# Peptides against a protein of PDB entry 5EG6, part 28

Target 1, 151 residues: chain A of PDB entry 5EG6
Amino acid sequence: RLRSQTVSTRYLHVEGGNFHASSQQWGAFYIHLLDDDESEGEEFTVRDGYIHYGQTVKLVCSVTGMALPRLIIRKVDKQTALLDADDPVSQLHKCAFYLKDTERMYLCLSQERIIQFQATPCPKEQNKEMINDGASWTIISTDKAEYTFYE

## One batch from the design tools (peptide; made by RFdiffusion4, then SolubleMPNN)

Design b1_p13_3_s4 (from b1_p13_3, 5 letters changed)
Fold by OpenDDE base, seed 5:
Structure b1_p13_3_s4 (fold): chain B 151 residues (1-151), chain A 13 residues (1-13)
Amino acid sequence: as target 1 above (151 residues)
Amino acid sequence: MKTGDVPVYKAKF
């Protein structure tokens, strides 16, 4: 289980006030759990607890304080993001970051850039959206005292 | 498929 804490992820870092991709660098970020009704802004209220899929989070660079928009962390199943998964986030599985209040836009790695990329709806599976590989992320806690492993 | 830039913010606590 993952709590609001410092995490690291491959390819994501902040430089020059913007989020960038690097195959050689791992960025350190705070992942903050927010209330579902939290508004977008530079100042936000962080809630404690274990993060579940479907919840709203903020990714903040631990060095610069730069932040991405509010994200909904979603469980990934192969090439799909699950819309209704609500179990605790597992560091053993990949996740996707839906940009809140967009039409299926997800945080995506494209070459050396961090972009938003629109998922494709699954007509036969209403609870799934098709994402590309660049929209699938692996996150690991940098503080082992603040998380537990589970499959 | 649609793509775009990601807006960023300066987090303040």
Scores: peptide ipSAE 0.378, ipTM 0.897, DockQ to the pose 0.889
Fold by OpenDDE base, seed 3:
Formats: sequence, C-alpha cells, structure tokens
Structure b1_p13_3_s4 (fold): chain B 151 residues (1-151), chain A 13 residues (1-13)
Amino acid sequence: as target 1 above (151 residues)
Amino acid sequence: MKTGDVPVYKAKF
C-alpha cells in the first residue's frame, strides 16, 4: 500500500521550475491524495490514508514545490491502463497517471521531456485504454514503514 | 494520437 508520502520515480525530476526527464536523476515527490471533487489549483486539501487506483492525486516536488495537474493514478497491465481498478497502489506494479478532465491524456516520458500523450480506447474492453511505454511509471516509496507488500 | 505540454503549478499550503 502507498499512503500520502514521499515517493520517487526514475526519469522525472524538477529543475529550473520545470519537470524534466533524466536517465541519471530521480525526482523526490510528495504524492498527495485528494478528494475526487477537488478542483484544480495551486492550493488544495490533502487527505490522509492509503492511495488506491482510480483516486485523484497530486505529485509535488519535495524540493521546489512544483506540482503536476491533478492526476488519476491507474493500474497498468502490459500496455493498457485499467480504468476500474481500485485496489491499493503497489510499488511492485507499473502505473499510469491520467490527467484529470482530459480526453485520455496521460503523463508521458518522451526523450528528455515530460508530455501528455493520448491513450487509445479499447473498443472491446471499455475498462481499458492503450498507453505507450512512456506513460508507464514505476513508483518507489521512500518511507518503508508505510509500505505494505501484496503478492 | 495527441500530445501536448503539461501545465505545472507551484503547490501552496
């Protein structure tokens, strides 16, 4: 399980007030759980508790305070984001970050840039969207005491 | 396919 806490991910860091990609640097972030009805803005209310797939989160750089837009964290299965998964977020599994209130836009690594990239719908599987490899992320918690393993 | 820049904010608490 992952709670609102400090996390890190490869290929995502903040420098000069912008989000960048780096093969050599790991960004340190707070992942904040938000209410589903929380509006976009620089100010937001953070909830306590375990983060589940499907919930709204904010990624905030622990150093600069720079934040990405509201994201819905989604479970990834191979090259697809699962739209209806709601189990606790696991560090062992890849995840995707849907930019809330967009048409299937996901946070994506492209070369040295962080972009949003549109997923392709799965006509026969309404609960899935096809994402590219750059939209699949791995999260590692920096707080071992707040992590619970699930097999 | 669609791509674009990601807007960023500075979080305030």
Scores: peptide ipSAE 0.382, ipTM 0.898, DockQ to the pose 0.896
Fold by OpenDDE base, seed 2:
Structure b1_p13_3_s4 (fold): chain B 151 residues (1-151), chain A 13 residues (1-13)
Amino acid sequence: as target 1 above (151 residues)
Amino acid sequence: MKTGDVPVYKAKF
């Protein structure tokens, strides 16, 4: 499951075919690793292997099968997303989800809604961009490869 | 800055 770091009681959830945040209910998700050149679509090929920052992933609700667009999972340092981090994803660290092929749009929690929010370039550090606090997520999973969590 | 809705897909394997 995914939890916004700025509000610990908010969990990513799918209801009525839409992604939203809930203080009571949460969704179990698979984080599937994709190839970097995988196209967007309902059908996609899942790669084997440990997920690293900078890689393309699909976030899929295990119950409903609903999925977000292709995301690039990025490491978070303070209030910035790191653009060049490539170490293995750790559930001990905050992460951000860049919507692939957008202009710095990130998956973001805004109150009870899930939106995309544009990051701001970091003038002094080209390898970083400033994200909204709601765009910083915590992954809770025991799975090392695809980061699954079950209800 | 820019915000927007997030597209949703039905995953098929």
Scores: peptide ipSAE 0.392, ipTM 0.898, DockQ to the pose 0.915
Fold by OpenDDE base, seed 1:
Structure b1_p13_3_s4 (fold): chain B 151 residues (1-151), chain A 13 residues (1-13)
Amino acid sequence: as target 1 above (151 residues)
Amino acid sequence: MKTGDVPVYKAKF
């Protein structure tokens, strides 16, 4: 299970105050668990505990302190984001980062850029959204002391 | 599909 801790992911890198895509570099980030009612801002209160899908998180560059907007971490099944999943986040599975309070916008890798990309509703499955391939992320914990294997 | 830039913040604790 993933806790509020330091993590790393490929293709996400901070340079010059912006988030970039890099095939060579792995960015190191804090993933902070927030309360569901936490407001957007530079200042925020971090919760302790294990992160579950559906919860609100902040990704903060461990070096620069630059942060992305509030994100909801969602479980990925094939090429869809699951809206109702609430089990503990597992590093064995890909995840997606929904930009909170947007219309289905997800954090997405597009060539050399990090963008937000709108997911498409699944007509026959209301609890799923079809995401771009670049919107699927793999998280690797860099602090094994705060990570417990979960499957 | 809609795309856009991602706003960023300087985190303060």
Scores: peptide ipSAE 0.386, ipTM 0.901, DockQ to the pose 0.902

Design b1_p13_4_s1 (from b1_p13_4, 7 letters changed)
Fold by OpenDDE base, seed 4:
Structure b1_p13_4_s1 (fold): chain B 151 residues (1-151), chain A 13 residues (1-13)
Amino acid sequence: as target 1 above (151 residues)
Amino acid sequence: MKSGPVPTFLAKF
C-alpha cells in the first residue's frame, strides 16, 4: 500500500546563513530588476519598472541582505520553463528561476533544501526546457500571506 | 509585478 503523505505549503527562508525552505516560517524578499549586462556581485544597479519574463533579477532577503546569484525569471507551463516568454510577470502564475550563465540550472526545492536542478532540453520544442515540480515557484506579496492556490 | 523594494515571498503550495 502507498503511504499517505500530506503536502504542506513551503516558503523560501534564510536561516543560519543559508537559504532553505520552511513550512513554519517565511522570509520576505526583494526582487530587483537588473540590466541584462549587469555583472555578478554583491553590489548591483537596480532598474525600475515592471518585471517581464526573460529578464535578469536579484532575489535579496529583506532581513539579512543575503542574495542568490543573478537569476532569469521564466514563465512556467506545467513542468516546462518557457525560454522566449516576455510578458509581465504575474503573481498568479508559477515561475522558474534560471541561474544565469549556467547549463540550464534552476532554483529548486528538495525537501527543506534549496538546490540547483538541471533542466532537460525539450526534444520537440526548442523554446521549452523540462523542469521538475521543485523548480516551480509562486511569487506572493506579503500582504497576501493567507493566499492559497488551488489547481 | 514591479521591481523591488516591495517585499514578497516565494511559496510552493
Scores: peptide ipSAE 0.398, ipTM 0.895, DockQ to the pose 0.040
Fold by OpenDDE base, seed 5:
Structure b1_p13_4_s1 (fold): chain B 151 residues (1-151), chain A 13 residues (1-13)
Amino acid sequence: as target 1 above (151 residues)
Amino acid sequence: MKSGPVPTFLAKF
C-alpha cells in the first residue's frame, strides 16, 4: 500500500518584486475580471460582476500592486483543466490559471517558485488539458483565511 | 465569486 506523502500548504506571495510560494506568509490578491479583448498592461479596465470560468482575470497583489500577466481562470477536474467550462467560479474549489496567449502554459508552483507549466493535451477529451498538481490552486477569501486549515 | 477588489489568497493544499 502506498503511503500518502506529506504536503505542506503553501500560498502565493509577492516578495522582492517576485511571485513565490510561502508556507508561512499569505499574499492577498485582488482578482479582477477583464474583458476578453483587454490588452496586456499595467493599466486595465476592470469589469464588475461574477467571474466565470474561461474569463480573463488579473491577479494583483494588494500590498505591492504587482500583477501577473492576464490569466484565464479555468475549472479543474482532478488533474485536468477544463477548457470550455463557463459556470461561475467557486471559491474553495480548485482552479487553474492559464497564461493568456501562451501554448498551454499554466501558473504553477514548483517547490517555492512560481513557474509556468505546459499542460498536455488530453488525447481522449479535446476540452481538457492535463495539468500537474502544482498548477491547481484554491481561492480563499481573506475572511476565511483567518481560520486554520488542516492538511 | 465576484470581481475584485475583494482580497483573496491563492493556496496550495
Scores: peptide ipSAE 0.408, ipTM 0.902, DockQ to the pose 0.040
Fold by OpenDDE base, seed 1:
Structure b1_p13_4_s1 (fold): chain B 151 residues (1-151), chain A 13 residues (1-13)
Amino acid sequence: as target 1 above (151 residues)
Amino acid sequence: MKSGPVPTFLAKF
């Protein structure tokens, strides 16, 4: 069985106090780097610098200030999340957001709803977890989009 | 990619 390709582009968005995905609406989010030992809370200490895979981040809506729980950003290879990748995060490449301190739960799109999807261990590769397409995201910088337009 | 405050989109294609 082959997995289906996404037909329409969808964007993470905040609506009515909830996270969802829309093809017509989009949200701009800050991705804040945290220390690995940062505790969960509304207030957190943001670190400067380049984000690497495996690091802890907070996604915060730039308009509403709403945030998701602490996430670990992971590199995606095909339909797997890499557990040991630690290179700098590459925009426009697929990534996954692991809900920190959960049993392999990842931020996932199901139709228009944002849910948690439980990844399964990869039987043959200890450094990988199997995710679905809904758990794979692409990061696009607004400034990068601006620059591309005026190239 | 640098830590904030540059806003980004999270998209699915």
Scores: peptide ipSAE 0.401, ipTM 0.900, DockQ to the pose 0.041
Fold by OpenDDE base, seed 3:
Structure b1_p13_4_s1 (fold): chain B 151 residues (1-151), chain A 13 residues (1-13)
Amino acid sequence: as target 1 above (151 residues)
Amino acid sequence: MKSGPVPTFLAKF
């Protein structure tokens, strides 16, 4: 059995032109909803409204403008990403960011670095992919002083 | 959550 380590709270941050995680600093990001057929590029058309799981988003640093590739935001259940969830994204729940058009690659924290982690198919549930803890994130509004997460 | 101009942060607890 794999042993999990207790890790201090970390936040996604941009420093030195790279995405990383910090225990001391957090980056403010815009999460832009895109059309499902939006192509990859520096310029993109943003949709308004509520973001739902399964939709395509762009994560953009509000300070530098640096952006990650197009992502599919997916709901997380324990250590699985749900492939067919389509309800509105909740900040009280963990989520995962699938890198669009990849072979099950997800945005992942490893040590202090942001990497891609390849999820494995769930043998008994075709609508789920198995991810690690590093690939699970919590989205929080920057104006929140106190936050409680619900599993 | 809504798309666009309200900034958020991503955390790992």
Scores: peptide ipSAE 0.407, ipTM 0.899, DockQ to the pose 0.041

Design b1_p13_4_s2 (from b1_p13_4, 6 letters changed)
Fold by OpenDDE base, seed 3:
Structure b1_p13_4_s2 (fold): chain B 151 residues (1-151), chain A 13 residues (1-13)
Amino acid sequence: as target 1 above (151 residues)
Amino acid sequence: MKSGPVPSWKAKF
């Protein structure tokens, strides 16, 4: 199994009406907690409170208002997404964004592009899916403070 | 973290 090549850190950004990954620019986003039964659409009802892994969220660019489809935020352990983690989301830990109602599709970085990557079921652990490095994200504060992250 | 305004995201540590 081939491993993805390591590249410099890239940030989620919106440019030219599209989501992309930039080494120089970064976007500020709203992450909105949704009800599990919320339908897809440009207008949605936002819930207040702490976001937990396994919950449905919307990522919205604070500048352009561009939004991704509904996502389920999942905890990451090394190269696996955890399907049953439900603790509060931490900025000190990696996460993955599952595209809701897809067959294991995750938000993924490939070069400078944002794509969908299909995770592979973990053979021995049904509560995990194997993802690549590009599908692992870290949420960092807009001040770009350095943190020690855990895996 | 809370729902609402949040930071950017990075990939490829």
Scores: peptide ipSAE 0.155, ipTM 0.795, DockQ to the pose 0.039
Fold by OpenDDE base, seed 2:
Structure b1_p13_4_s2 (fold): chain B 151 residues (1-151), chain A 13 residues (1-13)
Amino acid sequence: as target 1 above (151 residues)
Amino acid sequence: MKSGPVPSWKAKF
């Protein structure tokens, strides 16, 4: 199964003190599990264990130490983020990163920029909200940088 | 996956 449109791959990267999307360079990031009640800040308490969808995480660049705001990692089904999924995060599946304490804002790729994209509630499904393709991410281990995700 | 590993992050555009 292939999409009709030509698709390119971009990677989350840190350059010049900012997050951006690169076609050639990719960043390696720590994903830190946080408590649900952890406050925003440069310093945070990391939890051990397996990350599940719906949990709060921090993404930290392994090189620069720069971090994104607190995120809730959510499971993606097609073009929707699932609000109530709580199974373990799989590197083989798409995910979305909800910016915690926002009105449905998700980490999104727009050309070469990293932006916030506001998801739209699903009219008929209370447990889902619609995201665009740019807000759907794939997590892969650094030793599997050549991995291609298939829908 | 566990908390702490160093993954690569990509998106299809």
Scores: peptide ipSAE 0.167, ipTM 0.742, DockQ to the pose 0.039; fails the geometry check
Fold by OpenDDE base, seed 5:
Structure b1_p13_4_s2 (fold): chain B 151 residues (1-151), chain A 13 residues (1-13)
Amino acid sequence: as target 1 above (151 residues)
Amino acid sequence: MKSGPVPSWKAKF
């Protein structure tokens, strides 16, 4: 895929009690499947099984125990998040993390910061929302993996 | 992908 700008890789990391984006350091996280009706809080019940798009998850730092708010993991198609995809999550495919109970807010990278980005509705496709590149994530295994990105 | 320990996420931009 040709891009007009230099492509950089950033990793989600926890430092000093904050989530941030690092070019060099990466955090290991637990991704916990929750029930759709699970309430927000530090205490939650984890479901066993395979995660599907559209389901509620908790990302917890394996080192610090810090957690992000409840997220709905959504499938990404190009620059859009799919609202109704429900197939099993693949580490080989891009995904987006919708902050549950928000108005289209997604977990997003902005340089070295982790922010919330408000997606824009797709006028012609009600089952899609437009996200930026920073809101598109790739999940990689806890084992060290190296990826090459092409411009 | 199964619920449990999973890797850091990364983004390219």
Scores: peptide ipSAE 0.118, ipTM 0.770, DockQ to the pose 0.039; fails the geometry check
Fold by OpenDDE base, seed 4:
Structure b1_p13_4_s2 (fold): chain B 151 residues (1-151), chain A 13 residues (1-13)
Amino acid sequence: as target 1 above (151 residues)
Amino acid sequence: MKSGPVPSWKAKF
């Protein structure tokens, strides 16, 4: 006998001037491609084109204009972030958001909060870092935002 | 995926 377990989903959302993880609400965002040498700031130069893993991005709430720090979007394989993946980003695959210029800090949810989680190096794989499930994100279309996971 | 408007991100937990 195998019992299926329902796993809840949380969404990145902005409320009360803060980013949080909501089970009820989801936000709409802009993801802006930046140059690798772009400095941190409220104003930034946006590049056109397709986003690839390993590139620098800015995530901005379309309603409030609130933004996260510069992020490097990385491909996820199970519970590891890939450091050298450079193929085009796909909404069908999990991703992680490395906080640029930090010691392996990733955008992570912990219950209702958005935090930074420090990844650990993979012992025998220099091109991977170990992350937790809260640091693994899926980009979803607005028409597919509401569904339940079964394991 | 192009730079620009993108819908929300979800996390499984």
Scores: peptide ipSAE 0.164, ipTM 0.797, DockQ to the pose 0.039; fails the geometry check

Design b1_p13_4_s3 (from b1_p13_4, 6 letters changed)
Fold by OpenDDE base, seed 5:
Structure b1_p13_4_s3 (fold): chain B 151 residues (1-151), chain A 13 residues (1-13)
Amino acid sequence: as target 1 above (151 residues)
Amino acid sequence: MKSGPVPSFLAKF
């Protein structure tokens, strides 16, 4: 019996003071652009403008105010994160979140848990790192979701 | 994507 595993869509969510993934609940997160030299902390200065791949961002839960450490948002090509992509972030493309100042650690979904996954260098392409599917995310703005609903 | 005031879902399909 081919169990058609209907891959249920999962969303990043905060519950009980922890980040997790849920099929039933979704968190709304602010994505704040930071300066490249911004230090880690609860208080940070936010830059205005369009977010580009390769830039530093903070993900903040709109309900709880809980935030992840500083991340670098990277473009995804198949199962690789691109290290040199710098075009504007598109919601039509998958992205990955590199934990800044780590050894290739990425924000990753493992079942219902949010973990750090270590990417491996791509031997033939220095501008790419190999990630798993769990480290690939799709950003969906609430504005677009509301617009589509009210269309 | 703009920085700041627009909240977003982070989804995995």
Scores: peptide ipSAE 0.501, ipTM 0.925, DockQ to the pose 0.040
Fold by OpenDDE base, seed 4:
Structure b1_p13_4_s3 (fold): chain B 151 residues (1-151), chain A 13 residues (1-13)
Amino acid sequence: as target 1 above (151 residues)
Amino acid sequence: MKSGPVPSFLAKF
């Protein structure tokens, strides 16, 4: 028979100076809202307020200070990222992180590695891009750690 | 959700 695979919850984590995913450990990350015209860099100006889909954010590890490149947070519908959604981000919905100024590259989990995955355009829906399961994430605030999500 | 200062974790279920 084929090898059985156990589905387990995984969390974004920083270890040894690298981003990875762990079933045993989770990292706490600040999600900073940026202006759309903010340049890439170690230093950036953060904005206050509610984050909306389509906006630019920086994801920063609260322990190490390591950050990912500028991301655009996008709403997810099944296995597609929505390009034109602009409502407030909800922790109850899946989201995707587009790496800003790339050719449709998204933050993606592959096994235990964090990689970039290139989405493909939806031929019949210009407002959507097709992503894989690894590119879909759920954000949970630490003050909302009581949340439990079921498949 | 708000921009900071409360940290979050990113999960895949």
Scores: peptide ipSAE 0.495, ipTM 0.924, DockQ to the pose 0.040
Fold by OpenDDE base, seed 1:
Structure b1_p13_4_s3 (fold): chain B 151 residues (1-151), chain A 13 residues (1-13)
Amino acid sequence: as target 1 above (151 residues)
Amino acid sequence: MKSGPVPSFLAKF
């Protein structure tokens, strides 16, 4: 099914203690790599290094300090999340954020609200889960944006 | 992509 028009650009944002998406406002988020066995909590140990798909991350708003629960960052292929991808995360490419220890719940945009969307298992491919468009995100580093401006 | 300390935007196009 096709949409009548292209969806406008939206950015993840924190307002009033809640996560939402806006075309007018944007938030800058730290993406912290965690150990696979790190427990949920306000305090956590951050690992250094390059983030790979399949690893556990914390998204923390740089302004408010608000954080989402632990997430598994997963590679996206079309409208599917890849469960076994483990290569380094590629910025400007689509990714999905699985809420760790849930029943296939992913961070999703729905009518400017941030919700959890339950992915459906792919019947023919055990290494994939079907997600909707709202569960697909693009990461844009602020340093890359700055460098491009001063090229 | 590195873990911190540079923040990122999460966008949908």
Scores: peptide ipSAE 0.500, ipTM 0.925, DockQ to the pose 0.040
Fold by OpenDDE base, seed 3:
Structure b1_p13_4_s3 (fold): chain B 151 residues (1-151), chain A 13 residues (1-13)
Amino acid sequence: as target 1 above (151 residues)
Amino acid sequence: MKSGPVPSFLAKF
């Protein structure tokens, strides 16, 4: 059983050339869909269309252009990442970002820092990996932020 | 959600 932590609302942000989490500022990130066979690099080919769980994406800061390594966006069910979900990504639903080609490493918030968290295999469900709350994120498009928060 | 032109923010509530 992984420990849960209660924290105030935070947003992914770029500060001083580093990714961090802020309670006051939010970064706007382009989420670029890539081909599954796209190699890691500064330059990459972006695909158009709807992003599905299980696909490879690049998160790029709209202001600085700084990017994270290639990620696989995965659907989250409670505190598990689903490995075989392939439906379209739904905003406002929790998701996780697996660092591609790692040993179950996920993008994670720890205090104010962005780190990698190693998920644990789910003993009786091979299609799931256990993550902590810090590895669960909510995506909100900037053009729908007002609608989302004032519903 | 769509790839590309509209940026998003990632939140933890």
Scores: peptide ipSAE 0.495, ipTM 0.925, DockQ to the pose 0.040

Design b1_p13_4_s4 (from b1_p13_4, 6 letters changed)
Fold by OpenDDE base, seed 3:
Structure b1_p13_4_s4 (fold): chain B 151 residues (1-151), chain A 13 residues (1-13)
Amino acid sequence: as target 1 above (151 residues)
Amino acid sequence: MKSGPVPSFKAKF
């Protein structure tokens, strides 16, 4: 017999000068599209337009201005990050944030902490990396009044 | 989605 557990939703938030995962408060962020060759730094050139999977992005807190390192936004299929997906990012799909120029490190939620999780290569599918549930995110535009999670 | 402001969410099962 398997017991059903209550679903808990947490939100990326900035508190006390740090990124964390809150069950009560959500942070508003800018997701900035960057050029693929943009260097790491606090100053960067932002591109306008639609974001596609595989592109480089910066997440910046709209309140504090705090930013995460450059990320590659990747499409998620169950518990795998797709390495070669390049279609427009859909807010109905889960996504993963690969920390650019790392050894398969992904932005991950662990309880109330934001950490890096190292993905495992998928032996039979070279275009996929195995991630945990904590590394799967849902991005919703600020114009959405109600949030619905998609499994 | 477009480059710009968004909130970020995570569901835990």
Scores: peptide ipSAE 0.136, ipTM 0.774, DockQ to the pose 0.037
Fold by OpenDDE base, seed 1:
Structure b1_p13_4_s4 (fold): chain B 151 residues (1-151), chain A 13 residues (1-13)
Amino acid sequence: as target 1 above (151 residues)
Amino acid sequence: MKSGPVPSFKAKF
């Protein structure tokens, strides 16, 4: 079986008090670096600096202030999430968001819904988990998006 | 990518 190519672009968005995936609307988010031992909660201590893969982050909607649970941002290689990557996060490179303290659950886009997708261990590679296309995200800065539009 | 001050959107292509 071949991997399907994504045809449409969807954006993470907050509407009606829920996260969803929109083809027409996009949300601006803050990505906050947390300490690895930071507890889950509405209040959290944000660390300054550059985010590396494997680190814990919070995604917060800049408009509503709504946040997702603590995530571990992981590097994506093809259809796998890398468990041991620790280099700096690159914008416009695919990444995955592991729901911290879950059984391999990843933030996933399914049509207009944001769901959790359970990754499966890679049988031949201990440092990888297999994800679907919906669990692969691209981070785009708002300034870059604007620049692209007016290019 | 820097923490915090730079807003971004998360896209699926």
Scores: peptide ipSAE 0.204, ipTM 0.765, DockQ to the pose 0.041
Fold by OpenDDE base, seed 4:
Structure b1_p13_4_s4 (fold): chain B 151 residues (1-151), chain A 13 residues (1-13)
Amino acid sequence: as target 1 above (151 residues)
Amino acid sequence: MKSGPVPSFKAKF
């Protein structure tokens, strides 16, 4: 027996003064590279260059200026976040956003809501944490309007 | 990728 499956694409968006996940609207954001020692705040110093996994970033809505807390961008392998990957970030691959200075909290999509999801340590691999499907993201350039994950 | 403007996407099957 085959179960019917529907593919749904949602986008990070800001509306009504908060972050949400929309199936019809996508927000344009800036991803800013920060120094590892940059403190949390509305004002921050941005670094130029290529973003690597493991580095600290800020996601800022280009329309409203609203920002998420400092994030560490991590490489994703299936349903695990890699803790020690440090190669350049690729728009072709899934990534996860660890909320900096938390106990394994990741930015997560749950229906129309943006929440924090606590990852579970991988018992067999200390360099990985187990995340759910909602904590895997794909970043693309603003010249693209649609995206679907292919496995 | 460089620091700069991007949208974020999520696909669920």
Scores: peptide ipSAE 0.140, ipTM 0.731, DockQ to the pose 0.037
Fold by OpenDDE base, seed 5:
Structure b1_p13_4_s4 (fold): chain B 151 residues (1-151), chain A 13 residues (1-13)
Amino acid sequence: as target 1 above (151 residues)
Amino acid sequence: MKSGPVPSFKAKF
């Protein structure tokens, strides 16, 4: 059996022109709502309004302006990403970021690296994909009150 | 959550 890992909290951060996962530093980001038909690019049209699961978003570092590819924000239930959830995004809930137009690739934390993790189809539920813990994110406000999130 | 400034992403493992 694999060694038990120490539970660690890491934050998405940009340093040296790269996205990485830091235990000490956190990045501040803009989450921009896009139209579903918005093309990939450095320039994009931002929509106003409340973000719902299933919608397309751009994450842009507030400091560097560096952006991730278009993502679909998905609701997470335990260790699965929900493909058809469309309720408003809550910062109190875990979410996953599907890389749009990929084969089930999700934004994933692996130690200090940000990688793409390929989700596995859920055998019994076509509306779910199995993700690892590294692909489960919590959006926390930059006005960080020290929030303790329960798993 | 609204489109706009959002805070850091937290992952636990």
Scores: peptide ipSAE 0.243, ipTM 0.778, DockQ to the pose 0.039; fails the geometry check

